# Ledger of designs, part 267: peptides against a protein of PDB entry 3S8F

Target 1, 157 residues: chain A of PDB entry 3S8F
Amino acid sequence: VLTLFVAVPSLMTAFTVAASLEFAGRLRGGRGLFGWIRALPWDNPAFVAPVLGLLGFIPGGAGGIVNASFTLDYVVHNTAWVPGHFHLQVASLVTLTAMGSLYWLLPNLTGKPISDAQRRLGLAVVWLWFLGMMIMAVGLHWAGLLNVPRRAYIAQV
Target 2, 166 residues: chain B of PDB entry 3S8F
Amino acid sequence: DEHKAHKAILAYEKGWLAFSLAMLFVFIALIAYTLATHTAGVIPAGKLERVDPTTVRQEGPWADPAQAVVQTGPNQYTVYVLAFAFGYQPNPIEVPQGAEIVFKITSPDVIHGFHVEGTNINVEVLPGEVSTVRYTFKRPGEYRIICNQYCGLGHQNMFGTIVVKE

## One batch from the design tools (peptide; made by RFdiffusion4, then SolubleMPNN)

Design b2_p25_8_s4 (from b2_p25_8, 17 letters changed)
Fold by OpenDDE base, seed 2:
Structure b2_p25_8_s4 (fold): chain B 157 residues (1-157), chain C 166 residues (1-166), chain A 25 residues (1-25)
Amino acid sequence: as target 1 above (157 residues)
Amino acid sequence: as target 2 above (166 residues)
Amino acid sequence: LLAEAVARWLAFLAAFAEDLRRALE
């Protein structure tokens, strides 16, 4: 019950962030229904990281609703589904947001901008991290749906 | 200047809020679909039942593994299972094919898992509480019980077996 | 080892896709 009540404002918050991104993109010259996305600063790891985190949080958040559903919890509880959810929420959103924050914070603390090489490396790290997390999450959720237990080195399938 | 920006943001917020609501309904629909297709056979047969974990090994229906399988009807059984560090009792659990089995599972020590491979039986076992699961084995053979809740150094080797007799 | 890991993940993804297909039928 509490989770479902929290789900609504959480979704509203998430999509408000998306609205802010749209506004920013349009302010940067993006046009059309999706043109604003391309106008966002995808060359900045401090931006890309948390955005990718948000993208990972979408299925994770949906999974949170599933996990909080009493009847559906019987299906997914203590299966590989649960760590799949965790990796989306913690290892994707939280971690990528932390990475992004670091990419912003360190240059500001030192007063020195990052080099182009550092920027490109940062982009590579963030994108590869996201890709790895998505692969892992898909696998874990899939295994969970097949009733593969968590915290066990063996499985029925 | 700031007012103009806020007004513009509001327009986008309205659109995204509408989208948010639509997605909420999509998620609800997906949940409903999942429930309709994947919850068949899940019969939580139990109410909250308490037991003293400090005495459960010495007295009561869990005390004697030899008496753990109780026939309650012509084709109905209750099985009193202990999950402990690090195993299950009785082990093996022997039940007839096609019989309605009510598992009453508890722990004398720490939290364990009770996950029966090849079935939808998957519950946590808490000391002081009795987990009740109803299941009918339609296929004979051996079903492995796996602990899927970390319970200590021997957790990874904590297994049991249900033998379904033809 | 890397090639094997990649192959396994591709196989998993393919199997997942097939499972989804079956589930949606």
Scores: peptide ipSAE 0.021, ipTM 0.717, DockQ to the pose 0.025
Fold by OpenDDE base, seed 5:
Structure b2_p25_8_s4 (fold): chain B 157 residues (1-157), chain C 166 residues (1-166), chain A 25 residues (1-25)
Amino acid sequence: as target 1 above (157 residues)
Amino acid sequence: as target 2 above (166 residues)
Amino acid sequence: LLAEAVARWLAFLAAFAEDLRRALE
């Protein structure tokens, strides 16, 4: 009940953020249905990281509804599906947001902007992190659907 | 300038909020569809049943592992299983192939898991509560029971076996 | 290496999608 209750505000928040991104993209010259996406500052790791986190949070949020479902939980409960969900929510959204925050915070604290090399490295880090997290998350969810148990070192598959 | 920005923001927010609501219903629909078409089936939970975990080992249907398997019908059995630190009893659990088995599982100590490989049996076992799972084994052989809920230092080695006889 | 990694990843996703399809039928 609680999870389903918070799902609505979470979705509202997520899509209001998306609305803000669309607005920002359009202000930056983006046009059309998807052109605003390209216009966003994808060269800034402080921007990219949280956005990638949000993208990972989408399937995670859907999974949250599944996990909270009384009936569907019979399929996924205490399987590798659950840690897969956690890694999307925590290790993707939260972690990437934290990483992105650092790319904003440290330059502001020191008063020194990051170098171009550091910026490029930052982009590489967050994209690689996202890629790795997606691979692991998909794998864990898949394994969970194949009834691989959680908290066990052994599996039948 | 601020007014223009405000108007634009509101317009986009309304659109995305509408999309958000639509997605909510999509998720509900997907849940319903998944339940309706799920091929592995779902083992429904039984009615809530309570037991005293402090006496479950001494009296009642869980007290004697030798009497844990009870025939309740021509092709129907009830198996009273204890999950404890760190194992299961009876072990092995011997049941006939093709019979409907009702597992009544409880714990005398802490929370455990009861995950039977090769089946959709996967429940948590709480002290003071009885978990009820119904299953029919169609193939003979050995099925491993895995504890998938952390229960202490020996958790990783907590296994049981169900032997399905022809 | 990158191309191969991407290819394997896509194949993995495809296999997952197929399993999901079967689970929903």
Scores: peptide ipSAE 0.020, ipTM 0.725, DockQ to the pose 0.028
Fold by OpenDDE base, seed 3:
Structure b2_p25_8_s4 (fold): chain B 157 residues (1-157), chain C 166 residues (1-166), chain A 25 residues (1-25)
Amino acid sequence: as target 1 above (157 residues)
Amino acid sequence: as target 2 above (166 residues)
Amino acid sequence: LLAEAVARWLAFLAAFAEDLRRALE
């Protein structure tokens, strides 16, 4: 019970970030329940990358609650589920945030904006990264539930 | 202007906080439901038991692999298993079909995994601790034991076999 | 190739959803 309450600050943080996005979208002219999402700067890889990371982090965070539950952890522990979890946490949120940060930082370091070609390439990179990560993560989680072990080159299934 | 912006942000935060709390309850409910309805498949674990990893090979129930399988009652056995770098002892582990098997697993060296394919047996084995898992094999045949915790250079080759006899 | 990858991914999701359904029963 206490462990589940530990999730409260994390959820508060996550949804506060979401609140910031909603506010930003509405400031950009977005209206309604979902219109603010469309209004966000999806043409900027520095924005898209961390947002995609956040989207990956959401199911990963939910998985964290599962992993912290001793009874449920017995089901998933040392299975492919665990790599699936941390690929959402590290290889999605952390990595994409780093990528996004770089797309913001590089123009500042050089004193010049990125070219349109670089921008488009950046968008392609982060979206493809996210897509690949989601495919792999879903596969790993599913495999984990099928009792595929981690740190093993062979499995029953 | 800044004050208005702050108030707006606060309003959105309050909404999302409320949503977060609602989702928390949903998650708790789902966990509670799972625990309430899906506990039948849980392997009973014993209480925390300690053993000296430095002497476990020389004395005690793990010392002789020929004596590792002990009948404790009608159709009940205790199997004392060592997970070590890099294998399992005894190997193979021979048990009867349909018997209730209590595995007492420990390690003399480093942390290992004990993952039995085709079963829900999956525990880490810590030096100085005894892992206890109870399982009944309903089907005869060979079950592979996989080490799913990195334990050194030979980790990838660390396998064992449980042979379930009719 | 991309279409095939997407199709496979969707198939995995469908299979996963079914497994989840069964697990909740």
Scores: peptide ipSAE 0.022, ipTM 0.743, DockQ to the pose 0.029
Fold by OpenDDE base, seed 4:
Structure b2_p25_8_s4 (fold): chain B 157 residues (1-157), chain C 166 residues (1-166), chain A 25 residues (1-25)
Amino acid sequence: as target 1 above (157 residues)
Amino acid sequence: as target 2 above (166 residues)
Amino acid sequence: LLAEAVARWLAFLAAFAEDLRRALE
């Protein structure tokens, strides 16, 4: 019971972050139900990276509820499903947030802004990372549902 | 204006919190639906049973692999399995087709996995605890047991076999 | 090798889509 209760503060936190993004987008001139999204600074890898991490966190969080379920755990535990989950959480959200932080931190620490070429490269890196993580995560979850074991080099399928 | 900004943020937070709650109910509903309609693959947890891992090899039902398969009734067997570094005992495990098999699995050393390919048998094996899994093999043949919990240097080679006889 | 990897990737996507279809039936 207490384990599943963790979903409540987690969702609250996630959507509070979303609220902050909406507020920021509207401050940047975005209007309407979705216009604020377009108004966000998508040309800045320091922004894009953690936001993509948040997007990956959504299915990961949903999967977390599944993984925490006593009954559903029997289906997914120690299968490729589990690595799929934490790659969304750690290798996507945490890693992309770290990448984004570096894109902000390094220019500030050095006192030198990133060049336009570096900015474009940074955008490419974080988008490709996100894409790769999504492909891998989907594959791992799918494999897990097919009963591919975790921590094994062979499988029936 | 800080107050105005805080008020605005609060308004957005309220909206997104409402959405959060809605999504929470959606997830709960989906879980409930899944449990209600797709329960065939779920293995119920057995009763918690404890054993002394320091003596499990010397005495008791796990001590002799030749006595590991015990007929408990008509077409019913209990199999006492040890998962150890790095293998399973007995190996192979021989059981008849169509019989109800109760696996009693424990470990004398470290945590292992017991994953039987072609089945929904997938449990962790903890020293001091007995994992109980009930399964009926409908098809004869060989079923590979895979350790899916890292247990040391030989983990990748830790396999067993269940032979189901007609 | 790259062509093979791409082919396998596409096959994976197709198989996954089909599996999803079956799951929704």
Scores: peptide ipSAE 0.020, ipTM 0.742, DockQ to the pose 0.024

## One batch from the design tools (peptide; made by RFdiffusion4, then SolubleMPNN)

Design b2_p26_1_s1 (from b2_p26_1, 14 letters changed)
Fold by OpenDDE base, seed 4:
Structure b2_p26_1_s1 (fold): chain B 157 residues (1-157), chain C 166 residues (1-166), chain A 26 residues (1-26)
Amino acid sequence: as target 1 above (157 residues)
Amino acid sequence: as target 2 above (166 residues)
Amino acid sequence: DLNLELLELVYNTSKDMVSLLFFQPL
C-alpha cells in the first residue's frame, strides 16, 4: 500500500500540467471542452515534443502501478513488459522532453531562430518518434503478456 | 490578474483531477483484464526463506544434485535447484507428469532468473534467498529454463531443462 | 480464480489509491 504513495505527487503533477495546458489554450482563444487543445502551439516542436512525451507517460504510469503490485508483478517481471514500460517512461517522456528542450534552447543560446524548414523537420521528427515509440511500447507489452522473456534472444509463445 | 489566473487554474485542476482519477481506474481495469485473459496466471510468492550462499554448495539440500529431487508425498516432490553462472543444477531436472512440484531455487553467486518456458514459472533467484515456486506439469516433455536476469558474460547461454516423464 | 484475484486486486488498489489521495491513511 505504501508503494502507492509515489502515485500521489505524480498525479498532482499531472493535474497541474493539464490545468496549465488548458489555461494556456484558453488564453490563446480556445473555447469549449476541447477547443483549447487546438489552440495550443502545435506548430512548434519545442511544445509538441514534451506534450507527446506526457501523452506517452500516461499509460506508462498505469504500468507502473502494475509493476509495483505484488501479484501482477509476478506475471510481468523480467518479461518484455518491463522494457515496454521503460520505453514509455524514458524513451518517450524523458527523450521527447529533452528533444523539445533542445528545440527551445539552441535558438536561444545561438540567438538564431530556427528556419521554417527546420521547424517542419522538427515536427516530423517528434511525431515520428512518438509514433515509433508507441508501436514499440505496445509491441513490448504485448510480447511481455505472451511471456517473452526480457534479456533473452529466444522465446516460445 | 494573477488572482484570476490562479482561480482559473484551480478550477481546471478540479476538472482534471476527476478526469485523471477516472482514467487511472480505467487503465488499471484494462490492464487487469488484459493480464487475466492473456497470461498463464500468477504464481504466488512463498514465505521468505534465507540461506547462506557461501555454503549452499557444500551443505544442505542443494549440495548434491543426485539428491535434488525429493519425494515429499504421494505425487509431491520438492526440487532443490541451484542457479549459478552459468547454468542450473540439476540439469536436467526430471519430474513425473501430474505431480505437484515445489521448486526451491537459490544461487551461490549472483542474481539469476528462472523462467520456465510453457509455464508461468518466472522468478528471480537471489543469493541468500530461497525462491519457492509450486507447479504441476500436466504435459510430458521438455521445458526449457531461461535466465532472464543478466548475470554475466555467459548469461545469454544459461539454459536448463526440465524433463517431465509420463 | 485468477480473474477473481485480479478483480479483487483492482478493487483494493483503487480503494487504496483513493484513500491515499484523500485520507492519507497510515
Scores: peptide ipSAE 0.000, ipTM 0.723, DockQ to the pose 0.067
Fold by OpenDDE base, seed 3:
Order: structure tokens, then sequence, then C-alpha cells
Structure b2_p26_1_s1 (fold): chain B 157 residues (1-157), chain C 166 residues (1-166), chain A 26 residues (1-26)
């Protein structure tokens, strides 16, 4: 229990971001418990990408607590579970945030706004990326729980 | 105006912080539940034991693979295993069905993995440290040992076999 | 063939995951 208090700053950070999203959504006219979510700019890939990354980070963060637990880590260590965790943390959150940043940065640096077609393409890219990452992550976590080893090309199951 | 906005932001932050603390307790509870219901798969670790990796091949219980399996009781064995680049010794490891096996595993070179398929045996093997794992094989047959820690160019082909005899 | 194998993998993985989560606690 004492060692798990290390998770507190991370949780505080994550939910502070969530608070910012709620505030932004409510400023945009969202009302009720969930109405603020719909009010967020889901038509902007620069916004959608990092938000999808955050969504992937939720189960990844939970997995982080598992991996940091002495007894539970014994179960999952050096199994496919670990790369599953990494793909949620790095290949989802970090990568999607980078993608989103690019969608914002390039238009600003070049002075050329993205076309509507480019915007739609960007949305398709980040949503497809997220979907693929979630499928792969579920598979890796599943395999890990079935004791499929990490860094091996062959498994019994 | 700015004061009102600031107050609103603080309210949202406080709410989400409270939620975060609640979730922390939920996670702790889930961990506690998992530990309470699934402790049978935990292999107790032995005391920290050190060995000199530079001499482990020349002297001591790991030096002769033919003497690696030592009967310590009527139905108890200790197996001294070396994980090296790129394999295991002895190979195969032959043990009786139903016997309590204590694996004493170390490395003379780099870090390796010792993952036995079909079992809950999964440990890292560090040079200079002895990994101790206790297990009883209930089913006869062959069990594959897989290195699940990258150890060099031949890592992907580093396998061993445990043969459990009836 | 690769596409079919991938689809089968996704389907089986999903099914197994659901089974593990809801019917067989880990």
Amino acid sequence: as target 1 above (157 residues)
Amino acid sequence: as target 2 above (166 residues)
Amino acid sequence: DLNLELLELVYNTSKDMVSLLFFQPL
C-alpha cells in the first residue's frame, strides 16, 4: 500500500487533464454529466489525437500499478503483458500526442492552413491508429496473462 | 470575471482530484482481492545468494553438468542450472515426477531469462546472483525453457528442456 | 491468407479476453 502512493502524482496529473477537458467542454456549451464531452472539438485531429492517447493511457496506467506491484509483477513480468503496457503508454499516448502536435505545428509553421480533405484524412488516421492499438494491446495483455513469454518467437499456447 | 473562472477551474480540479483518490482506493482493493484469491501461483523467493560469475564454471555446484541434479531428500532435488550465451546446462534437465525441485540458477556471462512453459516458473538470471525457484512437476513429459530476456545475437534460439520422468 | 489469419487472431483473442474477464477470474 505504501509503495502504491507513488501512483498518486500520476493520477493527479491525469485527472487534472481531465478537469481541463471538462472545463473546456463546458465553456463550449456542454451541459450535464457527459454533455461537455460532446462539446469538445472532435472535428480537429490536433485535438482528437492526444485525447485518444489519453483514453488509451487509462488502462495503461492501471497496468502500471499492476507492474509496480511486487506480487502481481511476478505474474506478468517478461510476458507479452509488458509490451502490451508499452504500446498503450508509448505507442498510444506519446505517439498520438506527437501526431496531434504535428497537425497543429505544421500549419502554424508554414502559415498554410490544412484543407478540409487533409483534416478528414487526419481524423481517419488517428482513429484508425487508436483502433489498431487497442486491438493489439488487448491481444498482448491477453497473451501475457496466458503466460506467453516476451522476446520469444514461439509459445506453447 | 477572472475570479469566477478561477473558482470554476478549482472546483473541477477538486472534483477530479477527489475522483482520483477514490480510484486509487479502488485499485488497491482490486490488488488486495487479486492477492487474496490468487496466491497459489506465487513461488516464494529464497534468501539473496551471491556467486562469482568468473569462477562458477570451474568450481562449485554448477561446474559439472553431470552432477547438477542433487537428491536432497526422498522426494526432493536441487538442480544447479547455468544460463549462458546461448543455452542452458544441464540440457536436458531430468527430474522425477512428483518430486519437489529446487532450481538454483545463475549465469556466467550476461542476464538471461528462465521461463518454463506450462509452469509458473519465470525468473531473470543475473550474473553474480543465484535465482532460487521451487516447483513440483505433476505431469510427466517435456517442458521447454525459454530465454525471455535479451542476451545477444543468439537470444532467439536459446532454449532448454526439462524432462519429467514417471 | 494473412488477412484471414489476422482476423481469426483478433476474433479469438477478443473472445478469449471476454471469457477471461467475465467468466474466469485471473
Scores: peptide ipSAE 0.017, ipTM 0.752, DockQ to the pose 0.038
Fold by OpenDDE base, seed 2:
Structure b2_p26_1_s1 (fold): chain B 157 residues (1-157), chain C 166 residues (1-166), chain A 26 residues (1-26)
Amino acid sequence: as target 1 above (157 residues)
Amino acid sequence: as target 2 above (166 residues)
Amino acid sequence: DLNLELLELVYNTSKDMVSLLFFQPL
């Protein structure tokens, strides 16, 4: 019950954000089932960062259901699975959202637009961060399923 | 225009709601499949039992490591294990191969972990609470117990051993 | 037993989510 109580609002948030993005993409000239995605401002790190965070949050949310399940938790509890989940939730969604927020906030506060060089660098940072986070998260979840313990420097596997 | 936009947004919301639910179910199904086909199995939880952590070292079944392994029936044993800063007792734990072992684990000090490598035994040990795990060792040999809950400066060196005899 | 429990979990979770989303909205 508790898991579902958390999952439902999260899903609601996800679909509303996604719906807004689709609408925005279509307003920007995107057409078709997926054309609106390409029309979104992928050249803006303030946009890309939180979107990538949301993408990472999806599997993390699924993992949350696993962690909150008393039956499934027998398998994953205190294994590398748990930090894998946390890194998706915190180091992906929260961190990338914060990064994106800064890319938006600082130019607005200073009244100075971000330079093209800064923009390109920002995009590189955000994408590389996301890639690294996904690799680590997949590895941690995999290790967890193989019974690699958390908070231990040794493991059977 | 605003009304048209509102209708469009609503349609997109419905679509994404369906997609989100579908993705959730797909992930759950995939995870369930993975876990169902996993060979680790599930250790059934025992009854909740409370104990006074301030006295477990002095009296009771955990007090004497030499008396920690108790035969409760034919091919059935109960092992009273203390997880403490920073180790386990008894150490080693000696049990027969093929016997049903009920581990009764508690802590006199702080929260510890009890993770037996090579098995699916993995529980947290709370002071004042007895963790109960039932397991049958099918293979003889040595199984290392590791602490997977940070418990202090010596956490990384907190090890025990289960010796399964033929 | 594990397989059955997992299947039941998936089924029950799905059912509950559908119920919450469509019949008992937050």
Scores: peptide ipSAE 0.005, ipTM 0.688, DockQ to the pose 0.073
Fold by OpenDDE base, seed 1:
Structure b2_p26_1_s1 (fold): chain B 157 residues (1-157), chain C 166 residues (1-166), chain A 26 residues (1-26)
Amino acid sequence: as target 1 above (157 residues)
Amino acid sequence: as target 2 above (166 residues)
Amino acid sequence: DLNLELLELVYNTSKDMVSLLFFQPL
């Protein structure tokens, strides 16, 4: 009945991370209600990747609430909706976080900073990855709502 | 300065935490509101019906596919369906257009899916448990049943048909 | 015809989902 309680730990974590981002942005000179966002290091793929992952996790989390609802799950269960949810959670958040971690880890392990070209390529990779994941996720969720079955080679259309 | 930074961090964390808690209460309030004002829309969970998957093929309402469609009232039917590796029984399922159909679905072997194309009928079928779905077909024609739960080597070919007669 | 059926399905499913979201316990 109180399905939304399952989201409490995740929301608390998310908002704690948001607090950290706000603090970081303000330390970097950001001011105002939203100015701190612009002040964040968007030129660093090690930062951008996990943040994009978090952004993808937001709709995924909303979908998680739907999936956890016994009534709403009847609508979406074992349809393309489910893999859509997974790709937001795993292929977006987890994967992008791993990618971001790698962008931090390798320079630290080697003691060599990444070149500007590598940095730009990294930014392109994570942004394109995010874009692709969002397109695919929207498509899968849409297909799920169209009652396209999961684990089947055929569809209604 | 470290103390100042620490206080600042705590302030932001407290703010966001407060926001989180506020949102929690909003969500709870919405749920409470829904329950309080729209109880008539809540479909109570039915009683869990159990069957013995080892005997369901030999005895009971699922045993004879010729007797699977049972008229229970005027324009009301119960259909006893078996999902098995790898198909459905009876096949086809023949029902009248406009009739209220109660599907009673179970499995004698492994977990299957029961997804009726063109409808919102979509349930998992567990051995030992009876899945109950109520539906009224408004349009005549053939509706394909698709297994959407992996059930073995023949899963991808597991189909059934519901024929709705005018 | 198939498109109309699909559209109807989408409409009904969406309507039901919205209804469940607002009028069923989460």
Scores: peptide ipSAE 0.015, ipTM 0.751, DockQ to the pose 0.048; fails the geometry check

